Peptides against a protein of PDB entry 3B8E. Designs and how they scored, part 53

Target 1, 230 residues: chain A of PDB entry 3B8E
Amino acid sequence: PFLIFIIANIPLPLGTVTILCIDLGTDMVPAISLAYEQAESDIMKRQPRNPKTDKLVNEQLISMAYGQIGMIQALGGFFTYFVILAENGFLPIHLLGLRVNWDDRWINDVEDSYGQQWTYEQRKIVEFTCHTPFFVTIVVVQWADLVICKTRRNSVFQQGMKNKILIFGLFEETALAAFLSYCPGMGVALRMYPLKPTWWFCAFPYSLLIFVYDEVRKLIIRRRPGGWVE

## One batch from the design tools (peptide; aimed at target 1 E172 A178 Y182)

Design b2_p25_6_s2 (made by RFdiffusion4, then SolubleMPNN; from b2_p25_6, 23 letters changed)
Fold by OpenDDE base, seed 5:
Parts: structure tokens; C-alpha cells; sequence
Structure b2_p25_6_s2 (fold): chain B 230 residues (1-230), chain A 25 residues (1-25)
């Protein structure tokens, strides 16, 4: 998100504090849950694992978690960002290159796509209004990520939601997202302004996309073991 | 204390404006 912000010169879609909340708040418990599940799966009397293959599987899981899934998460966040800005009068095309004027506190007549002039304060409020939905979108997409990462090869429907740590992680992420979104003072302290509950659902198509993608991937792996998709 | 109150009031106004914008769009 930050790289796209710099390259496209668009208003900042995600604040530094929200990034820290993702990294330290929402990602830690899921990562721990996955580590415990791997440990539990290792303790389960599977045939002696080849250490080389296990390392490769872990590297593949890491590459998936931080690569493709992260890309879909970013796309979901940006989608939400662009929708909110468009609803506030800033069409995506108009945002390109707008950052310089957007961030200038001395320019109080930045025009939106409809010719409405926005003061610096108004622009910053709209920008910060995007931070919370972006964060929430990431959390909602992470629900799917956590669920799919629970299984290496089996369908989520086959393994079920038996990992209590994973369920706790999902709850913790959701609770943190709700707290940051709706707790009084978060707009001032964290630049995370309140969010309409309807915006939580904007991420669901992306969560579904991740889920479908992973199920298809796992299906391909099951049908073609040792294929390029592994 | 006065500066703190001014900052708090300004922050409150910003939050209210943000809520209005969120409700509007």
C-alpha cells in the first residue's frame, strides 16, 4: 500500500499506526495459531517427515501467505479506499497525482471530480476516514487467510474449525478491528475514524475470492501431486 | 490546560465532521 501511495501519488490509503496494528495486533495471534497447528500436525503420528520437504512446504506456505494472499488483501483494501473516496467526490482517476496538493496544508481549494473545493482539514478527514475501512478490509480478508492456512492440502470443509487458537485469533482480530473502529478517541489518537458497519461487508467478495482460490489450488494439488502449483 | 482543551475541542470537531461524512456517504 505504501509503495502504491508513492508511485501513484495518491492520498495515503493506510496510516502508519494502522500498519502497526496489523503487524503487531492482528498478525501475531494468527501466526502463533499457525505455528501451533503445525506443531500439532507434527506431533500427530505422521510418518517421519523428510526435513528437506518440510522446509520446502514451510517456504511455500510463507510465500503464499506473504505473496499472493497479501496481494489480494491489498487489492481489497484499495478497492474499499477508492469506493469511499469516490463516494466523497474523488474518482480514482482524479486521485492520480493529487497527493502533492492533497498533503499541502496551504492549499485549501483542491477540487474533487465534481468541482467541489476541499480544505486541507476536510481532505485529511476523508483520508483518515479511509484508514479504518482499509484496516477492517484487511482484517476481514485475514479471516479467509487464516481459515485457508489452517490446512495444507485438505479442504477447510474436511478439516473443520477445530483449532481453538485459530478461532481465538479470528475473534481477537475482529474485536481489535471493532475497538479501533468504534472506540471514542481513536480518530484523534490513531487517525482511525468510525466506520459504517456496512463497510465490513465490502471485503467479503475478496475473502470469498481467497477462499475459492485456495480451495481450487488445494484441489489441483490433490489431483496433481508434485505439480507446478505446489 | 487551555491548550489541551483547545486541542480536545478541535479533535472532537474533526471527529464529528468525520462522522457526518461517513453518514453522508
Amino acid sequence: as target 1 above (230 residues)
Amino acid sequence: EKEREEVYEEAKRRLELARELIEKY
Scores: peptide ipSAE 0.017, ipTM 0.402, DockQ to the pose 0.028
OpenDDE base, seeds 1, 2, 3, 4: peptide ipSAE 0.014, 0.000, 0.000, 0.007; ipTM 0.353, 0.158, 0.175, 0.311; seed 3 fails the geometry check

Design b2_p25_6_s3 (made by RFdiffusion4, then SolubleMPNN; from b2_p25_6, 21 letters changed)
Fold by OpenDDE base, seed 4:
Structure b2_p25_6_s3 (fold): chain B 230 residues (1-230), chain A 25 residues (1-25)
Amino acid sequence: as target 1 above (230 residues)
Amino acid sequence: EEERKKVYEEALKLLEKAREKIEEA
């Protein structure tokens, strides 16, 4: 998110503190839960042909897969961000290069895509209104990410959701998201204003996309063992 | 629009409070 903010010179979609809350609050418990997941039945049965080379290839492939999932996750957040800004009169194209004027507190007549003028305070309200939905979108996308990361080759349906800690982690991150979204004072502390319940559903297509992507990837791996997708 | 205005007014109040706290920190 921050890299796109710099490159595109758009208003900040998510605060740094909120990003840290994601990394420390939402990812930690699920990551721990995955460490206690029962080993995938097919992984245990397949001895590596060459432990050194196969480990390196495996690490590279895992890194690439996580990188791709992370990109999809970011896209989900940015989608929600752009939708909210568009609903408030700022089309995505208009946001490009707007950061300098957007963040200038002395400019109180920034025009949106429809010619409406926005004060600095109004712009910051809209910006902070995006933070909560962006965060919630990340959490909702993480639901799918956590579920897919449980297995490497087997379908989620084949492996099942046996890890109670993982299930608990999903509820915990959801509860945290709800707390941060609706608890009084979070707007001041984290610049996260209350979220309309409808925005929780904006991330669902991306969660589904990640799920489908992973299932397709796993299906390809099962059909073509030793392929570049493995 | 009226609900939006209310949300914005509340958000403005929150921003002002946040600004005050940041200036005090």
Scores: peptide ipSAE 0.014, ipTM 0.328, DockQ to the pose 0.030
OpenDDE base, seeds 1, 2, 3, 5: peptide ipSAE 0.000, 0.000, 0.006, 0.006; ipTM 0.192, 0.143, 0.290, 0.267; seeds 2, 3 fail the geometry check

Design b2_p25_6_s4 (made by RFdiffusion4, then SolubleMPNN; from b2_p25_6, 21 letters changed)
Fold by OpenDDE base, seed 5:
Structure b2_p25_6_s4 (fold): chain B 230 residues (1-230), chain A 25 residues (1-25)
Amino acid sequence: as target 1 above (230 residues)
Amino acid sequence: DKEREKVYEEALKLLEEARKKIEEL
């Protein structure tokens, strides 16, 4: 997200605090869950797999999967960001290159796509209004990620949601998102303004996309054991 | 919506105060 912010010179879509909350709150539990599942899988697989080659392959698979999922998460967040800004009068095309004027405190007449002038304060409110939905979008997309990560080869429907760590992770992420979105003072303290409940649903298509993507990936792996997708 | 408006108003006040402090620097 930060790289796109620099390259496109758009207003900041995600605050530093939200990034920290993602890194510490949302990404840690999945990582732990995967570490435990890997340990359990390694314990349960009694057959002498060559531990060096299989570990490396698994690490590469995990890294590629997370990279792809991370890209979809970022796309989901940016989509939400652009929708919010568009609803406030800033079309995506107009946001390109606007950062310099957007962040300038002395410019109080930045025009939106409809010719409305925005003060610095108004612009920052709109910017901060994007932070919470972006974060929530990431969390909702991570629900799918967590569910996906639970199954390496089997469909999520076959393995079921019996993993307590996964359920805990989903709860923690959701609770954190709710806390940051609706706790009084978060707008001032964390630059995260209250989120309309409707924005939680905006992320669902991306969660579904991740789910479909992973099911397709797993299907390919099952059909072509030893292929390039492994 | 009312709570959101209050938060926005408080945020606006804080931004204005911060701006004034920066202008005084």
Scores: peptide ipSAE 0.012, ipTM 0.290, DockQ to the pose 0.022
OpenDDE base, seeds 1, 2, 3, 4: peptide ipSAE 0.000, 0.006, 0.000, 0.006; ipTM 0.224, 0.256, 0.213, 0.267; seeds 3, 4 fail the geometry check

Design b2_p25_7 (made by RFdiffusion4)
Pose (drawn by RFdiffusion4):
Structure b2_p25_7 (pose): chain A 230 residues (1-230), chain P 25 residues (1-25)
Amino acid sequence: as target 1 above (230 residues)
Amino acid sequence: SVVIVVVIVVSVVLFVLAVFVVLSH
């Protein structure tokens, strides 16, 4: 959101105060719950891990996330940001450009008249809007995320999805999002209510992508002992 | 077990509140 905000100088898809809503806020309970996760095999049947090699935060870890599911999770939220505007004057292939504030009115685009008070608006189909969606979009995939980061070798099936806390940590998250996106007024610090009708589901198309993917490879992993590139 | 109960209760409560707030808008 901040990166592409510079390369193609488009409108800020995600705010800073908006980022401190995934960390010390929403993703919180989910990851804590990840811990209550149980065995995945008879571990008391393997030499002790050699602390010289198999680190905790391996780098394959980074690949399987920082550059793989952080992306297809990236596109999903970097999509909703678009159709959050298209239904207001989004430039499907346009927009790519600054948007002053002292401008107050003077300019708009794609058949419109945006600015002052609609400048609080020219930055409101984004502020109290686009951001907040690019937010719920996050959580949206954090589901398939939280349900894939529950094993590194077994399918959600071969390992029943019964991590009481986590299952009942999901609502525990999703709810925070909405109870936060429709907060009777805590929209001052955060953003405004994103139309329940669609503004949510739009990210959900991608979550199904995440899931099946890591779900597949795990087979490639199991159907292949010392699985190749994967 | 207590912790699980608490989490379930809290999660249901928050869900109900969220639905309620969403339907109020």

Design b2_p25_7_s1 (made by RFdiffusion4, then SolubleMPNN; from b2_p25_7, 22 letters changed)
Fold by OpenDDE base, seed 1:
Structure b2_p25_7_s1 (fold): chain B 230 residues (1-230), chain A 25 residues (1-25)
Amino acid sequence: as target 1 above (230 residues)
Amino acid sequence: DEEIEKAKKRALELQKKAEELIKEK
């Protein structure tokens, strides 16, 4: 998200505080929960054919998979961001290069895609209105990520939701998202304004996409052991 | 025209919210 912000010079879709909340608040419990996941038989019971090369290959494949999931997650966040800004009069194309004027508190006549002028305060409110749904989108997409991370090769339907710690992590993550989204004062303290409940559903297509992607990936791995998709 | 009106309405709502937030500080 931050790289796209720099490259495209768009208004910041996710504030530093929200990033910290994700990294320190949202990701920690899920990550710990995954550490307690029961070993998949094909991961832990299979001795590497070559301990040096097979370990490196597996690490690369896992890294690629997580990289792809992270890209889908970021796309989900940006989609929500662009939808909200578009609903507020800022089309995606208009946002390109707008950051400089957007962040300038002395410019109070920044025009949207429809010629409406926006004060600095108005712009910051709409920006902060994007932070909450971006964060929520990350959480909702991360539900799918956490579920699929239980297994490397087995389908979620095969492995099931046996890890109670993971379920707790998902609950805690969701509770944190709800707290940050709806608790009074979060707009001032964390630059996260209250989210309409309907915006929670904006992330669901991306969660589904990740889920389908992972199931297809795992299916390919099962059919073609040692493929590049593992 | 409808989108312009929506944008104007939103801008006014945000203006009011901004004013409220400024007063609360």
Scores: peptide ipSAE 0.024, ipTM 0.486, DockQ to the pose 0.019
OpenDDE base, seeds 2, 3, 4, 5: peptide ipSAE 0.012, 0.020, 0.017, 0.019; ipTM 0.306, 0.457, 0.421, 0.475; seed 2 fails the geometry check

Design b2_p25_7_s2 (made by RFdiffusion4, then SolubleMPNN; from b2_p25_7, 23 letters changed)
Fold by OpenDDE base, seed 3:
Structure b2_p25_7_s2 (fold): chain B 230 residues (1-230), chain A 25 residues (1-25)
Amino acid sequence: as target 1 above (230 residues)
Amino acid sequence: DKLVEEAEKRALELLKKALELIAEA
């Protein structure tokens, strides 16, 4: 999110505090939960035939998989961001290069796509209105990510939800998202304004997309053991 | 800006404490 903010010079879609909440609050417990996940099968207990080449291949495949999932998560967040800004009169094309004027507190006549002038305070309200939905979108997409990362080959329906720490991680992420979205004072303290409950559902298609993608990937792996898709 | 920095620090401390409590449980 922050990289796209810099590259596209758009208004900040996700604040630094919210990024820290994702990295420290939502990612750590799930990562720990995955470390304690039982081996999927006795095949995973076998040492690699060639530790140097097989480790490199696995690291590349894992990096690619996480990179792809992370890209889908970011796309979901940005979709929500662009929808909210468009509803407030700022079309996506108009946001390109707008950051400099957007962040200037001395400019109180920034025009939207329809010629309406926005004060600095009004612009910041709209910006902060985007932060919470972006964060919540990431959390909802992470539900699917955590579930799919539990296994390499088996479907979620085959492996089941045996790891209590993973379930706790999902609960913690959801509780944190609810706290940051609805607790009084978060708009001032964390630049996260309250979220309408309806926005939680905007992320569900992306969660489903990740789930379907991974199930298809795992299906291919099961049909072609030892393929480069692992 | 100072209030935001203090809020960030408090949030991080709370998060750290929460993680410690989870690790101990």
Scores: peptide ipSAE 0.006, ipTM 0.260, DockQ to the pose 0.034
OpenDDE base, seeds 1, 2, 4, 5: peptide ipSAE 0.000, 0.005, 0.000, 0.000; ipTM 0.228, 0.265, 0.215, 0.216; seed 5 fails the geometry check

Design b2_p25_7_s3 (made by RFdiffusion4, then SolubleMPNN; from b2_p25_7, 21 letters changed)
Fold by OpenDDE base, seed 5:
Structure b2_p25_7_s3 (fold): chain B 230 residues (1-230), chain A 25 residues (1-25)
Amino acid sequence: as target 1 above (230 residues)
Amino acid sequence: DELIEEVEKRALELLKKAKELIEKK
């Protein structure tokens, strides 16, 4: 997200607080949950043919898979960002290169895609309106990510939701998202303005996409054991 | 508000520095 902000010179899609909340609230608990996850029966029962090479290959493949999931998460966040800005009159193409004027507090006549002029205060309200939905989008997408992280080969339907720490992680990140989205004063204190409940559902297609992607990946692994998709 | 503005300012400054470093390479 940060790289796209720099490259495209668009208004900031994620604030510092939202980044911290992702790192501390959404990423940390999943990492802990994975550490306490019950060993996948297939992973633990399967002895590596070559412990050195097979371990390295598996780590690389896992890293690539999570990299792809992370890209889908970022796309989901940016989709939400662009939808909000488009609803407020800023089409995606118009946002390119707009950052310099957007962040200048002395420019109060920044035009949107329809010729409407926006004051600095109005622009910042719209920008901060994007922060909370972006964060919530990441949280909702991470629901699927947490669930799929339980296994490398077995379907989620086969493994089930047995890890209490994982369930706690889902609850914690959801509670944090609700707190930041709806607690009075968060707009002033954290630059996270209240979120319309409909934005929780905006991320569901991306959550489903990640889920389907991982199930298809796991299906391929089951059909082709030892393949490069593992 | 002042703290947030300061953090935002510092973040923007860091971004500018990072961009400059990337452009120099």
Scores: peptide ipSAE 0.014, ipTM 0.305, DockQ to the pose 0.017
OpenDDE base, seeds 1, 2, 3, 4: peptide ipSAE 0.000, 0.005, 0.007, 0.006; ipTM 0.282, 0.286, 0.270, 0.276; seed 4 fails the geometry check

Design b2_p25_7_s4 (made by RFdiffusion4, then SolubleMPNN; from b2_p25_7, 21 letters changed)
Fold by OpenDDE base, seed 5:
Structure b2_p25_7_s4 (fold): chain B 230 residues (1-230), chain A 25 residues (1-25)
Amino acid sequence: as target 1 above (230 residues)
Amino acid sequence: DELIKKAEERALKLKKLAEELIEKA
């Protein structure tokens, strides 16, 4: 998110406090839950042919898979961000290079894509209105990520939702997202303004995309053991 | 910081007004 913010010079899509809430609040319990997940029976029963090479390859492939999932999460967040700004009169093309004027508190006549002038205060409201949906999008996408991360080769349908800690983690992160989104004062304290409930559903296509992507990946691994997709 | 706080309070009021206007529209 920050790299795109710097490169594109767009208004800040996600605040530092919100990122901290993701990293420390929403990801902690799920990460612990994954550590307690029962080892995938097919991985643990396979003696490594070469413990040194097979471990290194597995670590690299796991890292790449997490990187790809993280990219899809970021895309989902940015999609939500651009939709909200477009609904408020700022089309994505108009946001390019706008940051300098957007963040200048002395400029009170920044024009949107339709020629409407926005004060600094109004712009910051819209910016902070994007923070909550971006955060919620990440949480909703994390639901799919947590579910798929239970196994590397087995389908979610094969492994099932047996980890009670993981289920608790999903509820915890959802409850935190709801608290940060709707608790009075969060707009001032965390720059996270209340969200329309409909925006929770905006992330669902991306969650589904991650789920389908990972199931297809796992299917390929099962059908082509020893392939480059492992 | 106080100016930011005042701006945020004003922003929150404007948001509430905008939401009320959208609900009435």
Scores: peptide ipSAE 0.017, ipTM 0.356, DockQ to the pose 0.026
OpenDDE base, seeds 1, 2, 3, 4: peptide ipSAE 0.013, 0.006, 0.006, 0.013; ipTM 0.341, 0.320, 0.257, 0.303; seed 3 fails the geometry check

Design b2_p25_8 (made by RFdiffusion4)
Pose (drawn by RFdiffusion4):
Structure b2_p25_8 (pose): chain A 230 residues (1-230), chain P 25 residues (1-25)
Amino acid sequence: as target 1 above (230 residues)
Amino acid sequence: STVFSFIFTFFFFFLFIFSLIFSFL
């Protein structure tokens, strides 16, 4: 959101105060819950891990996330940001440009008249809007995320999805999001109510992408002992 | 729209409570 905000100088898809809603807020309970996750095999049947090699935060870890599911999770939120506007004057292939504030009216685009008080608006279909969706879009995939980061070898099937806390940590999250996006007023610090009709589901298309993917590979992993590139 | 917002707030708050109850049971 901040990176592409510079390359193609478009409107800021995600705010900073908006980021401190994934860390010390929403993703919180989910990951804590990840811990209550149980065995995945008879571990008391394997030499002790050699602390010289198999680190905790491996780098394959980074690949399988920081550059793989952080991306198909990236596109999903970097999509809703578009159709959060298209239904207000989004430039499907336009917009790519600054948007002053002292401008106050004077300019708009794609057949419109945006600015002052609609400048609080020219930065409201984004502020109290686009951001907040690019937020719920995050959590949206954090589901298929939280359900895939529950094994590194077994399918959600071969390992019943019964992490009581996590399952009942999901609503525990999703609810925070909405109880936060429709907060009777805590929209001052955060953003405004994203139209329950669609503004939510729009990110859900991608979550199904995440899931099946890591779900597949794991088979490639199992159907292949010392699985190749994967 | 305000009613729908309240309903959705309550609905999601209830889901939150129910999730806690089910987590501690």

Design b2_p25_8_s1 (made by RFdiffusion4, then SolubleMPNN; from b2_p25_8, 24 letters changed)
Fold by OpenDDE base, seed 4:
Structure b2_p25_8_s1 (fold): chain B 230 residues (1-230), chain A 25 residues (1-25)
Amino acid sequence: as target 1 above (230 residues)
Amino acid sequence: DEKERKEIYEEAKKLLEKARELAEA
């Protein structure tokens, strides 16, 4: 998100503190949950056909899957960001290159896509309004990521929600998102203004996309045992 | 609404407490 902010010169979609909260708060519990995940009984029971090549392929596939999930998360966050800005009069095309003028406190007549002039304070309110939904979008997408990480081969429906650590992670991420979104003073401290409950649903299509992607991936693995996707 | 935000915050806090209880259990 921050890289795209720099490259595209758009208003900052996510604050640095919120990024830290993602890295330290939301990612730690998933990482711990993955570490304590009982190796899928199928992975442990399946004798590696070729221990050297299969391990490398599996590591590459895991890395690629996580990379793809991360890209989907970023896309989800940016989608939410662009939707909010568009609802406030800033179309995505208009945001390109606007950063310099957006962040200049001395420019109080930045025009939106409809010719409305925005003061610095108004722009910052809109920017900070975007930070919370962006963060929440990432959290909601991470729900899907946590759930799909339970299994490498089996469908989520087959293993169920028996992992207490995973459940804890889901609640922790949700609670953190709610805390950052609704706790008094977070707008000043973290530049995260309160989120309308409706914005929680903006991430759901992306969560669904991740679920579908993972289920399709797992289905391919199950149907083509020994294929390049194992 | 400030009241709604407070309710959501309290609910989230309850969920966190339940999650903690589940983790300690």
Scores: peptide ipSAE 0.010, ipTM 0.290, DockQ to the pose 0.647
OpenDDE base, seeds 1, 2, 3, 5: peptide ipSAE 0.000, 0.000, 0.006, 0.000; ipTM 0.265, 0.226, 0.248, 0.209

Design b2_p25_8_s2 (made by RFdiffusion4, then SolubleMPNN; from b2_p25_8, 24 letters changed)
Fold by OpenDDE base, seed 1:
Structure b2_p25_8_s2 (fold): chain B 230 residues (1-230), chain A 25 residues (1-25)
Amino acid sequence: as target 1 above (230 residues)
Amino acid sequence: EEKEREEIYKEALELLEKARKLAEE
């Protein structure tokens, strides 16, 4: 997200604080949950044919799959960001290159896509309004990620939700997201303004996308055991 | 409700800016 911010020179979609909250609050517990799930899941059940080469290949493939999921997560966040800004009059095309003027406190007449002038304060409000839903989007998409990572071969419907650590991780992420989104003072403290509950649903298509992606991947693995998608 | 929220956000932002100024001193 931060790289796109720099490259596209758009208003910051996800603040540093929100990034830290993701890293410390939402990624840590899931990572722990996944570590425990690996012991119980089918991920390690198949011994590599060649422990030296096949293990490394499998780890690389898993890493790539997670990387792809991470990209989808980021896209989900950006989608929510662009939707919110568009709702406030800033179309995505207009945001390109706008950062310089956006961050300039001396410019109080930045025009949106419809010619409405925005003060610095108003711009920062809408920017900070984007931080929360971006974060929430990551959390919601990560629900799917956590669920799908429970197994590498079997469908979520086949594996079930038996791991209490995973459930705890989902709860913790959700609770943190709710806290950051709705707790008074978060706008001042973390630049995360309260989010309308409806914005939680903006992430759902991407959660579904990740879910479908993983189910398709798993389906391919089941149909072609030992394939490159493992 | 949206107007009220906007006012809350404005107030919060003003407080944030004040805090930033104080931190820079």
Scores: peptide ipSAE 0.017, ipTM 0.425, DockQ to the pose 0.029
OpenDDE base, seeds 2, 3, 4, 5: peptide ipSAE 0.000, 0.005, 0.000, 0.014; ipTM 0.173, 0.206, 0.203, 0.382; seed 2 fails the geometry check

Design b2_p25_8_s3 (made by RFdiffusion4, then SolubleMPNN; from b2_p25_8, 24 letters changed)
Fold by OpenDDE base, seed 3:
Structure b2_p25_8_s3 (fold): chain B 230 residues (1-230), chain A 25 residues (1-25)
Amino acid sequence: as target 1 above (230 residues)
Amino acid sequence: LEEERRRIYEEAKRLLEEARRLALE
């Protein structure tokens, strides 16, 4: 998300806090799950596999899987961002290169796609209105990961622990999303304005896309065991 | 609007706590 902001020079779609929450949420859950899996494997006195090579392979596989899911999540967030801005008069094409004038507090007559002039304060309200729905969209898309994990046919013990950690992580993210969205004062403190409940549903198509993606991936794995898609 | 937001937050929190309880069973 932040890379597209820099490359396209569009108004900031995500606040710093939201970016940090995404990064921490996506990195901690896999790290904890791997730590527990290693601890369980050590308890089970499995033959010492070369722990360095197996750890590296697992970390790479996890990083690729989460990277792909993260890209789909980012696309979902950007979709929500563009919809909100379009509803407020800023078409996607008009946003390209607009950041320079958008962030200039001395320019109070930035025109939208329909010729309406926007003050700095009005522009910032619209920008901050995008932050919360973008984050919520990502959180709702991550719920698909819960469903994906439940459908995995891994060993009951490893899957059980991973599922508990994942479920806990998703609950924390959802609680954080609710807190940032609806707690009084968050608009001023964190630059995240409240969203209408309808915006939660904007993420559902992307959750479905992730589910379909994972099912297709599983089908490929079943047909070609030991393939690169594992 | 603030009261409604607070109500939604409290309800969401209760639902999360209940879901957490169910997940721990």
Scores: peptide ipSAE 0.024, ipTM 0.413, DockQ to the pose 0.398
OpenDDE base, seeds 1, 2, 4, 5: peptide ipSAE 0.024, 0.021, 0.021, 0.023; ipTM 0.499, 0.477, 0.461, 0.489

Design b2_p25_8_s4 (made by RFdiffusion4, then SolubleMPNN; from b2_p25_8, 25 letters changed)
Fold by OpenDDE base, seed 5:
Structure b2_p25_8_s4 (fold): chain B 230 residues (1-230), chain A 25 residues (1-25)
Amino acid sequence: as target 1 above (230 residues)
Amino acid sequence: LEEERRRIYEEALERLRLARELALA
């Protein structure tokens, strides 16, 4: 989000505060919960790996796959961002280069795509209104990311959802996201304005895509042992 | 078995972190 903010000079998609809330808040319990995940049934069937060659190849392949997952997560966030701004009169094409005037406190007549003028305060409200749904979008796509991380090779359906700590983590991160999004005063304290409940659903297709993508990847690995997807 | 479980956990955690770091970049 920050890179595109700099390159495209668009209004800030995600605030520093929201990033901190993700890193320190919503992801802590879920990350710890993975320590309590049961070993996959396939672990007992794994041949001794050559620690020098197999580790490096596997790390590279995993990095590529989860790199792609990270890109899908980012796309989900940006989708939400662009939809919100479009609903407020700012079409994606109009956002390119707009940051210069958007962030200028002395310009109170920035025009949207329809010729409506926006004051600095109005623009900042819209900007911060984007931050919270972007944050929530990340939380929703993180559900899928966490669930797919339960297994390396087996389907999540084979593994099941027996890890109670992971389930707790999913509820905790969601509850925290709701708290930060809807608690009175968060707009002043954290620059997180309340989001419409509909924005929670914007991330669902991306969350599903992540889940399906990884399940297909794992299916390929199971059907073609030693393939480039491992 | 504990070492292998620990390795799997560390790998899972690394995957989770990597995806997140790229998503927030």
Scores: peptide ipSAE 0.392, ipTM 0.876, DockQ to the pose 0.021
OpenDDE base, seeds 1, 2, 3, 4: peptide ipSAE 0.041, 0.041, 0.023, 0.010; ipTM 0.599, 0.592, 0.526, 0.266

